# Designs tried in a protein design run: peptides against a protein of PDB entry 3B8E. Part 208

Target 1, 230 residues: chain A of PDB entry 3B8E
Amino acid sequence: PFLIFIIANIPLPLGTVTILCIDLGTDMVPAISLAYEQAESDIMKRQPRNPKTDKLVNEQLISMAYGQIGMIQALGGFFTYFVILAENGFLPIHLLGLRVNWDDRWINDVEDSYGQQWTYEQRKIVEFTCHTPFFVTIVVVQWADLVICKTRRNSVFQQGMKNKILIFGLFEETALAAFLSYCPGMGVALRMYPLKPTWWFCAFPYSLLIFVYDEVRKLIIRRRPGGWVE

## One batch from the design tools (peptide; made by RFdiffusion4, then SolubleMPNN)

Design b2_p27_5_s4 (from b2_p27_5, 20 letters changed)
Fold by OpenDDE base, seed 5:
Structure b2_p27_5_s4 (fold): chain B 230 residues (1-230), chain A 27 residues (1-27)
Amino acid sequence: as target 1 above (230 residues)
Amino acid sequence: EEEEARKIVEEVKKLLEKAREELKKLL
């Protein structure tokens, strides 16, 4: 998100505090849950395979999968960001290169896509209005990520929702998202303005995309063991 | 109120950064 902000010169889609809340709040429990599941799966079912080669390959595959999922998460966040700005009069094409004027407190006549002039304060309100939905979008997409991470090769439907740590992770990240979105003072403290409940649903297509992506990936791995998709 | 909120935010940021560094050492 921050790299795209710099490269595209668009208004800041996600604040530093929000990024830290994602990394520490929402990603920690998933990472722990995955570490425990990996330990359980390695202890219970693997015949003594060569521990050096299997560990390196598995770590690389997990890293690639997380990188791809992270890209889909970022796309979901940016989609939500662009929708909110479009609803406020700023079409995506108009946001390109707008950062310099957007962040200048002395420019109070920045025009939207419809010719309406926006003061610095108004622009910052709209920017901060995007932070919470972007964060919530990441959390909702992480629901799918957590669910798909329950299984390395099997379908989620085969393993079911038996992992208590995963259920706790889903609850924790949702509770954190609700707290950050609706707690009084978060607009001033974290630059996260209250979110309309409808915005929670904007991420669902991307959650579904991640779920479909992982099920297809796992299906390919099951049908073609040793393929490049592993 | 805004100044107090900024102080709280800065403290939270520092705590989160420390926690992130510690987590990176553990992971």
Scores: peptide ipSAE 0.000, ipTM 0.248, DockQ to the pose 0.044
Fold by OpenDDE base, seed 3:
Structure b2_p27_5_s4 (fold): chain B 230 residues (1-230), chain A 27 residues (1-27)
Amino acid sequence: as target 1 above (230 residues)
Amino acid sequence: EEEEARKIVEEVKKLLEKAREELKKLL
């Protein structure tokens, strides 16, 4: 999100404090929970691998998987961001290069795509209105990410949801998302205005996409052991 | 407002730390 903010010179889609809340709050507890996940049923049945060659391949595959998932998360967040801004009169094309004028508090006549003038305060309200849905989108997509990271090869349906700590992590990040989205004062403190409940459902297609993608990937790995998709 | 915001962030951090400690007790 922050890289696109810099490169495209668009209004800030997600606040720095909110990013820190994701990294420290929503990612840390789930990551710890995964350390206590039950091992895959077939790990102990595999022959020892060559630690030099197979480690490099494994690191590349992990990096690619996390990179792909992260890209889908970012796309989901940006989709939500562009929809909200478009609903408020700012089409995506008009946002390109707008940041300089958008962030200038002395300019109170920034025009939207329809010629409506927006004051600095009005623009910041719209910007902060985007922060909460973007954050919630990331959390909802992280549900799928956390679930798929339980196993490398086995389906979630084969491994099951036996780790109570992982389940706790899912509830914790959801509770944090709800708290940050609806607690009074978060608009001032974290630049996160209250979210309409309907926006929680806008992220579900992306979560489902990640889940389906990973299940298909794991299915391919199970059918073709030693393939490039491992 | 910025000081209140910092206090809220610190309180959230404390809550997260407590949650982490409780999680450690459940492990």
Scores: peptide ipSAE 0.000, ipTM 0.266, DockQ to the pose 0.121
Fold by OpenDDE base, seed 4:
Formats: structure tokens, sequence, C-alpha cells
Structure b2_p27_5_s4 (fold): chain B 230 residues (1-230), chain A 27 residues (1-27)
């Protein structure tokens, strides 16, 4: 998010404190819960042909897959950000290079895509309105990520949801997201204004995309044992 | 504001750790 903020010179889509909440609050507990997941049945049965090379290759491929999932998460967040700004009159193309004027307290006539002038205060309200749904989008996409991470080869439907700690982690991060989104004072303390309940659904297409991506990946792995996709 | 936000995050983290400990007792 910050790299795009700097490169595209757009209004900040997600605050630093909100990033801290993701890292420490939403990611940590689920990640620890994965350590308690039962070993995948086919991983334990499959002896490596070469313990040194196959382990290294598998770790690299897993890292690449999860890196791609992280990119899908970021895209989901930015999608939600652009939709909200567009709903408020700022089309994505108009946001390019706008940050300098957007953050200037002395400029009170920044025009949107329709020629409406926005004061500094109005712009900051819209910016802070974007922080919450960006965060919530990441959390909703993380649901899919956490569910798929429990297996390397088996479908989620084959392995099942046996880790109760992981399930609890999903509820915990959701409860945290709800708290940060709707608790009084979060708009001032975390620059996260209350979110319309409908915006929770904006991330669902991206969650579905992650599920489809992972199931296709796993299907390829099952059909081509020892392929480069593992 | 950032310091107050950090305090809130720390408090939430403590609540989450407590919830995790309660879950460990149930499992």
Amino acid sequence: as target 1 above (230 residues)
Amino acid sequence: EEEEARKIVEEVKKLLEKAREELKKLL
C-alpha cells in the first residue's frame, strides 16, 4: 500500500496505525494457530525423492504462492479504496498525482472528477473513510488465505476444518475488524471512520479468487506429482 | 494520537492473548 501511495502519489489508502493493527492483531494469532494444524495426510505419506533439493524447491514454491496471495490481498484493498473514492466523486485516474494538493491544509478547493471543490476537512473525512474498508477488505481476504494455508496438496474439502484454533483465529480477527470499524473514537484514534455494513462484502470476490486460485493450484499438483507448481 | 492508538492496540492485543488462553483451556 505505501509503495503505491508513493509511486502513484495518491491519497493514503491505509494508515500506519492500521497496518500495525493488521500485523499485530489480525495476522499474528491466525499465523500461530497454523502451527497447531494437523499435518496434511499426503505430505506425511510422501517421502521426498531428494530431501535437500525437494525441501528447498517446495519451500520456494510455497513462498511464491503465498506471495501471489499477498498481491491479491493488496489488489482487493486497492479495489475497495478506488470504489469508495469513486463513489465520493474521485475517479482513479484523477487520484494520480493528487496527494500533494490533497494533504495541503491551505488548499481548500481541490476539485473532484466532476468539478466539485473539496475542503481539506472534507478530503480528510473521505480519506479516513477509506482506511476502514481497506482494512476490512484485507481481513476478509485473509479468511480465504488462512483456510487454504492448512494444506499443500489436498483440497479444503478433503482435509476439512479440524483446527479449532484456526477457526477461533478467524472469528478473533473478524471481531477485531468489527471493533476497529464501529467502536466510538476509532475515527480519531486510528483514523478509521465507521464503515457501512455493505462494504464487508466488497472483498468477497477476491476471497473467492484466492479459493479458486489455490484449488486450481492444488488440482495441478495432484494431477502432476513432482511438477513445478508444488 | 499515535501514542494513544498504540495503547489501544496493546490493550486489544492483551485481550486477544487472554481469549487465546481461554481457548487453550477449552481445547
Scores: peptide ipSAE 0.000, ipTM 0.299, DockQ to the pose 0.151
Fold by OpenDDE base, seed 2:
Structure b2_p27_5_s4 (fold): chain B 230 residues (1-230), chain A 27 residues (1-27)
Amino acid sequence: as target 1 above (230 residues)
Amino acid sequence: EEEEARKIVEEVKKLLEKAREELKKLL
């Protein structure tokens, strides 16, 4: 998100503090929950391969998979960001290069895509209104990510939801998202304004996309063992 | 109240940055 912010010179989609809250708060419990997941049945059945080459390949493949999931997650966040800004009169094309004027406190006549002028205060309210939905989108997408990360090869339907710690992690993450989104003072503390409940649903298509992507990936791995998709 | 809230936020930001730096040293 921060790299896109710099490259595209768009208004800040997510505050740095909020990003830190994601990295330190939302990812930790789920990551721990995955560490306690039972060994995948196929891993135990694998004959010992060459430990040097297979470990390296496996690490690369994991890194690639997480990178791809992370990209989809970021796309979901940015989609929500662009939808909110578009609803407030700022089309995505108009946002390109707008950051300089957007962040300038002395410019109070920033025009939207429809010629409406926005004061510094008004546009900062809109910016902060985007932070909460972006965060919530990440959380909702993480639901799918956490579920799919249980197994590398087996379908979620085959492995099931047996890890109670993972389930707890999902609830904890959701509760944290609700707290940050609706607790009084978060607008001042984290620059996150309260989110309309409808915005929770903006992330669901991306969660579904990740789920479908992973199931297809796993299906390919099952059908073509040793492929680059592992 | 708003000024106090800002102070708390700045303190929390500093703590989070420190925590991140420490985490980066551990990783």
Scores: peptide ipSAE 0.000, ipTM 0.255, DockQ to the pose 0.038

Design b2_p27_6_s1 (from b2_p27_6, 25 letters changed)
Fold by OpenDDE base, seed 2:
Structure b2_p27_6_s1 (fold): chain B 230 residues (1-230), chain A 27 residues (1-27)
Amino acid sequence: as target 1 above (230 residues)
Amino acid sequence: EEREEVYEEALKLLEEARKLREEALKE
């Protein structure tokens, strides 16, 4: 996903420190919560499989599924980034190749898509304005990701929300997102400016997409046991 | 160049986070 920023040479939507906060602060607790998830009811009912072939296939399929979910998550972040920049006068096509001039502090006349000139400081403000929404988008998308990860084949509705640790993890990551977004000083410390509450809703379509994707995937697995989707 | 390094580091961190999730799911 971040390869797009390198290839497209667009302004950086998320700072390194913020990425570290995602990794250590947002992903760690959810990962721990998954370790405490109750055994899936269908796993115990499965017939013995060939342990050599099925283990390798299962690992590959897990990696692929997480890769796909990660792609959807990244798309959500990118969408939020492009929306914010477009609202500030930078259309997506105009951002292509703009990074070099964007980052040059000596260029104070970078033009947006409407011919408005932006100083370096103004550009950095809008860049930092993107950091918080990008982070929040990731967190909101992770809500769906965490919920779907508790099961391999069963629907969320079948397994239920019984893992208290998972529920706690969802609240924790949300609280962290709120803290980073609204706590005074985060704009200076993490280059995360306060986020308007409306931006929280921009991520919901992608959370829903991940949820629907996983439910459909699981439905296919249930209907076609032993398929490549499993 | 400095920004490319930051991006590469960011990509590594994201990949590590993904691996951590994958490991947690295998347990």
Scores: peptide ipSAE 0.000, ipTM 0.188, DockQ to the pose 0.035; fails the geometry check
Fold by OpenDDE base, seed 4:
Structure b2_p27_6_s1 (fold): chain B 230 residues (1-230), chain A 27 residues (1-27)
Amino acid sequence: as target 1 above (230 residues)
Amino acid sequence: EEREEVYEEALKLLEEARKLREEALKE
């Protein structure tokens, strides 16, 4: 998110403290949960054809798949960010290069896409309003990511939800998101103003996309063992 | 009102998460 912020010179979609909450609070428990996940029966039963090359190829393919999932997550967050700013009068094209004027406290007449002038305080309220749904979107997308990470080859429907630690991680992540979004004082402390609960649903299409992507990938692996997608 | 409902649900999820953690530590 920060790279896009710098490159596009748009208002900051996510605060530094919120990013730290994701990295330390949201990602840590899931990572631990995956470490305790039982080895996939298919992975353990399959001997590599070539222990050296197949391991390296598989690690590269897994890394690539997770990199693609991470990109989809980022796109989901930015989509939510742009939707909220558009609802407040700032279309995505208008936001490009606007950061300099947006962050200047001495400019109190920044125009939106419809010619409405925004004071510095008003702009910062809208910016901080965007931090919450960006974070929530990432959390909701991570639900799908965590679920699909349980298996490499088997469908989620075949493996099921057996890891209690993973389930704990999902609840903890969701509870943290709700706390940061709706607890009094979080708007001031974390620059995350509360939004309507309906914004939680804006991320579901991206969660579904990740889920479908992974299921299709796994289906290809099952149909073509040793293919380029394994 | 909607914020209060979500906050109460968050508290419930924290309690459930705590229970699951305790169960997971017993395994």
Scores: peptide ipSAE 0.000, ipTM 0.190, DockQ to the pose 0.655
Fold by OpenDDE base, seed 3:
Structure b2_p27_6_s1 (fold): chain B 230 residues (1-230), chain A 27 residues (1-27)
Amino acid sequence: as target 1 above (230 residues)
Amino acid sequence: EEREEVYEEALKLLEEARKLREEALKE
């Protein structure tokens, strides 16, 4: 998200503090839950740990977590960002290169795509309105990611939600999202304004897409072991 | 609390502006 902000010179879609809350708060508990589930699986299988295979497993988990799924999370967040700005009169094409004028406190007549003038304060309200939905989108997509990362080959329906730590992680992420979205003063402290409940549902199609993609991937792996999809 | 009220009022104004824009685009 931050890289696209720098490259495109668009208004900031997500605050740096919020990014840190995602990286440290929402990703840490899931990572711990996956580490415990792997340890439990290893204990149950009584197979001697092969350090090379465990490293490969970790590298594949890291590549799934930070690679493809991270890209889909970012795309989902940016989609919600562009939708909100478009609803407020700023089309995506108009946002390109607008950052300099957007962040200038002395320019109070920045025009949107329809010729409406926006004050600095109005622009910042719209910017901060985008931060919360972007964050919530990431959290909702992370639900799917956590459920997906639980199994490499088995369907989620076959393994079930047995990991209490994973359930706790999902609850923590949801509670954090609710706290940051609706707690008084968070708009000032974290530049996250309250989210309309309808925006929670905007992330669900992306979460569903990831879930369907992974179930199809796992189905292919089960039907064709050793294929290019492994 | 005052900031939340100002924000809710700003959101209402933005929603009204959006409705007016949608009506103006239908004409």
Scores: peptide ipSAE 0.018, ipTM 0.482, DockQ to the pose 0.019
Fold by OpenDDE base, seed 5:
Structure b2_p27_6_s1 (fold): chain B 230 residues (1-230), chain A 27 residues (1-27)
Amino acid sequence: as target 1 above (230 residues)
Amino acid sequence: EEREEVYEEALKLLEEARKLREEALKE
């Protein structure tokens, strides 16, 4: 998010404190759940032919998969951000390069895509209105990420949802998202304004995309053992 | 009309946020 903010010069989609809440609050329990996940029976049964090279290859492939999932997650957040700004009159193309004028408190006549002028205060309200949905989108996409990360090769449907820690992690991150989104004072403390319940569903297509991506990846791995997609 | 409603809601949220900020600064 921060890199796109710098490169595109768009209004800030997510605050630093909110990012820290994601990293420390929502990702920690899920990460622990993955560490204690029972190794797939196939991973434990396959002795590596060459322990040094095969371990390195597997680590690289896992890192690439996590990188791709993280990219899809970011795209989901930005999609929600652009939808909210578009609903408020700022089309995505108009946001490019707007940051300088957007963040300037002395400019009170920033025009939207329809010629409406926005004061600094009005712009900041809209910006902060994006923070909560962006965060919630990340959480919703993380549901899929957690579920798919439970298994490395087997389908989620084959392994099932047996990890109680994973289920607890899903509940915890959802509860945190609800707390941050709807608790009074969060708009001031974290610049997260209350979110309409409908925005929770905005991320579902991306959650589904991650799920489909991982199932396809795992299917390819199962059909072509030792392929480049492992 | 939908934009005006969103704007009015946003203004209300801003005013509430401002009040809460002022209260937090007084404490």
Scores: peptide ipSAE 0.019, ipTM 0.422, DockQ to the pose 0.026

Design b2_p27_6_s2 (from b2_p27_6, 26 letters changed)
Fold by OpenDDE base, seed 3:
Structure b2_p27_6_s2 (fold): chain B 230 residues (1-230), chain A 27 residues (1-27)
Amino acid sequence: as target 1 above (230 residues)
Amino acid sequence: DEREKVYNEALRKLEEARKLREEALKE
C-alpha cells in the first residue's frame, strides 16, 4: 500500500504506524506457525532430515501463499479508500498527482472532481477518515485466512496449533481495530478517526474473494499435484 | 474531546453533502 502511495502520488491512504502494525502482524503468524510445524515435524519424524532444505521449502510455500493473500488484502484496502474519497467528491483519476497540493497547508482551495474547494483541514479530515476503514478492511479480509487455515490438509495437531495462534492473532488485530476506531483520543494520537459500523461490511466481498481464490487454488492442487499454484 | 466532536460534525456535513449530490444527480 505504501508503494502505491509513492508511485501514484495520491493522498496517504493509511498511516505509517498502522502499516507497520499490519506488516508485523502478517509476518508474526506465519513465523510462529513455522516454528510449531518444525517442532512437530522433529517430534514425529525421528529420521534424519535436512533442516535447512525443509525450512526453505516451508518458508517459500508460506511466503507465496501469504504474499498472494496480502496483495488481495491491499487491493481491498485501496478499494475502500477510493470509495470513501469518491463519496467525498474525489474521483480516483483526480487523486493522481494530487498529493503535493493536498499536503500543502497554504493551499486552502484544492478543488474536488465537482469543483468544490477544500481547505487543508477538511482534506486532512477526509484523509484520516480513510485510515481506519483501510485498516479494518485488512482485518476483516484476514478473517477469511482463518477459514482457509481450517480447511488446509494438515495434521490434526498442526492444524490445532495453527488455528489457536491464528485466532489469537486475528483477535489481537480485531481488538486493535476496535480500540483505534472507538477509543476516545485515538483519532488525535494516531490519525485514525471513528469508523461507521457500515464500513465493516465493505470488506466482506473481498473476504469472499479470498475464500473463493483459495478454494480454486486448492482445487487446482488436488487435480494437479506439484503444480506452480502450490 | 473537541477534536472528535469537530470530526463527527465534519462527517455529518460531508454525508449531508453526499446525499444532496445524489439527489441532484437523480434529477
Scores: peptide ipSAE 0.017, ipTM 0.479, DockQ to the pose 0.018
Fold by OpenDDE base, seed 1:
Structure b2_p27_6_s2 (fold): chain B 230 residues (1-230), chain A 27 residues (1-27)
Amino acid sequence: as target 1 above (230 residues)
Amino acid sequence: DEREKVYNEALRKLEEARKLREEALKE
């Protein structure tokens, strides 16, 4: 997210504090859940042909998968960001390079894509309005990620949701998202304004996309063991 | 409280601007 922000020079979609909350609150529980599942699942059942090389390959595959999922997460967040800004009159193309004027307190007549003038305060409010949906999108996409990461090769439908720790992690993440989104004072403290319930659904297509992507990936891996998609 | 007032006022302005835009798009 930060790289796209720098490259595109768009208004900041996610505040630093929110990022810290994600890192400390959202990523930790999934990581623990994944660590427990990795201990229970496929690593132990496969006789390590070569424990050093197989471990390295598995770590690389996990790292690549995590990187891909993280990229899809970021894309989902940015999609939500662009939808919100577009709904408020700022089309994605217009946002490119707008950061300098956007962040300038002395410019109170920044025009949107429809010629409407936005004060600095109005711009900051719409910016902060994007933070919560962006965060929620990440959380919802992480639900898919957590469920997907439970199985390396098997379909999620085959193993089911038997891991209580994973389920607990999902609930904790959701509770944190709800707390940050709806708790009074969070808008001022974390620049996370209350989220309309409808925006929770904006992330679902991306969550579904991740599910489909992972199922397709797993299907390819099962059909072509040793392929490039691994 | 003052920040909340500013926020609520700005939200109101955003909603008004949104309505105006929606009306303008219908035309």
Scores: peptide ipSAE 0.035, ipTM 0.630, DockQ to the pose 0.018; fails the geometry check
Fold by OpenDDE base, seed 2:
Structure b2_p27_6_s2 (fold): chain B 230 residues (1-230), chain A 27 residues (1-27)
Amino acid sequence: as target 1 above (230 residues)
Amino acid sequence: DEREKVYNEALRKLEEARKLREEALKE
């Protein structure tokens, strides 16, 4: 997901520390929840699988599904990033290759898409403004991801929200997001500006997209067993 | 701008922290 920042050489929307917080803080409980739910719904409640062939296939399918959903998550984050930068005068096309000058503290006349010159401090302000919304967007999108990934083949509507660990994970992730976004000192520690409530809603379209995507995917899997979509 | 003031202060603190880290690495 972060390869685009390297390839496009655009300003970083998310700090390394924040990335680590996502990887270590938000994914652990959900992963555990998913492991339990999958064991119950996909393995134990379904017909016995061939342990030699189906195990490898299952691992590949899970990896692919996570990869696809991860791409949608990244798109959601990038969307929020580009919206914020565009609102501050930097259109996406203008950001291409800008990182070198963006990160140079000795250049204080970086121009935006409208000819406005930005000092290093001003650029860092807008960069830090992106960090929190990007993070929160990922978290909100992960809500959908966690819910849909609890089962490999069953619809969310069929399986329901019976996993208490999953529900707890959703609340924990949300609480972590709120803590990182609004707790005093986090702005300095993590380079995250307090998030306006409106930015929480920016991620909802992508959460919905993930739900729709997964339901369609699962529907296709049910109708076409053994297809490439699995 | 209130936001600018807050972030400028934060940047100064980050720079100070960076200097402290650099000094610590020299020891």
Scores: peptide ipSAE 0.017, ipTM 0.435, DockQ to the pose 0.023
Fold by OpenDDE base, seed 5:
Structure b2_p27_6_s2 (fold): chain B 230 residues (1-230), chain A 27 residues (1-27)
Amino acid sequence: as target 1 above (230 residues)
Amino acid sequence: DEREKVYNEALRKLEEARKLREEALKE
């Protein structure tokens, strides 16, 4: 997100503190969950492979898959960001290159896509209004990510949700998102302004996309063992 | 508390502006 902010010169979609909250608060439990996940049924039945070459290849392929999921997650966050700004009069095309004027406190006449002038304070409020939905979007998308991470080859529907740590992780992420979004004072402390409940659902299409992506990927792996998609 | 008041006031203004834009888009 920060790299896109710099490259596209758009208003900052997410604060650094919020990013830290994601990394420390939401990703830690899932990582632990993955470490203690039960072996897939197919792993136990696999024929002996060359442990040196196959381990490295498998780790690379898994890393690539997680990278792709991360990209979808980022897209979901930015989608929410652009929707909120568009609802407030700033179309995505207009945001490109706007950062310099946006962040300048001495410019109080920045125009939106409809010719309305925005003061610095108004712009910052809109910017900070985007932080919470962006964070919530990430959390909602991470629900799907956590669920699909339980298995490497088998469908989530086949393996089921037996890991209590995973379930706890989902709860923790949701609770953290709710706390940061609705607890009084978070707008001042973390620039996490209150979010309408409807915005929780904005990320659901992307969560679904991640599920579909992972199921398709796993289906391909099952049909073509040793393929490049594995 | 003052910051929250300013924020709430600004949010109201933003909502009003949004409504005006929505109305303008319907025409």
Scores: peptide ipSAE 0.021, ipTM 0.554, DockQ to the pose 0.019

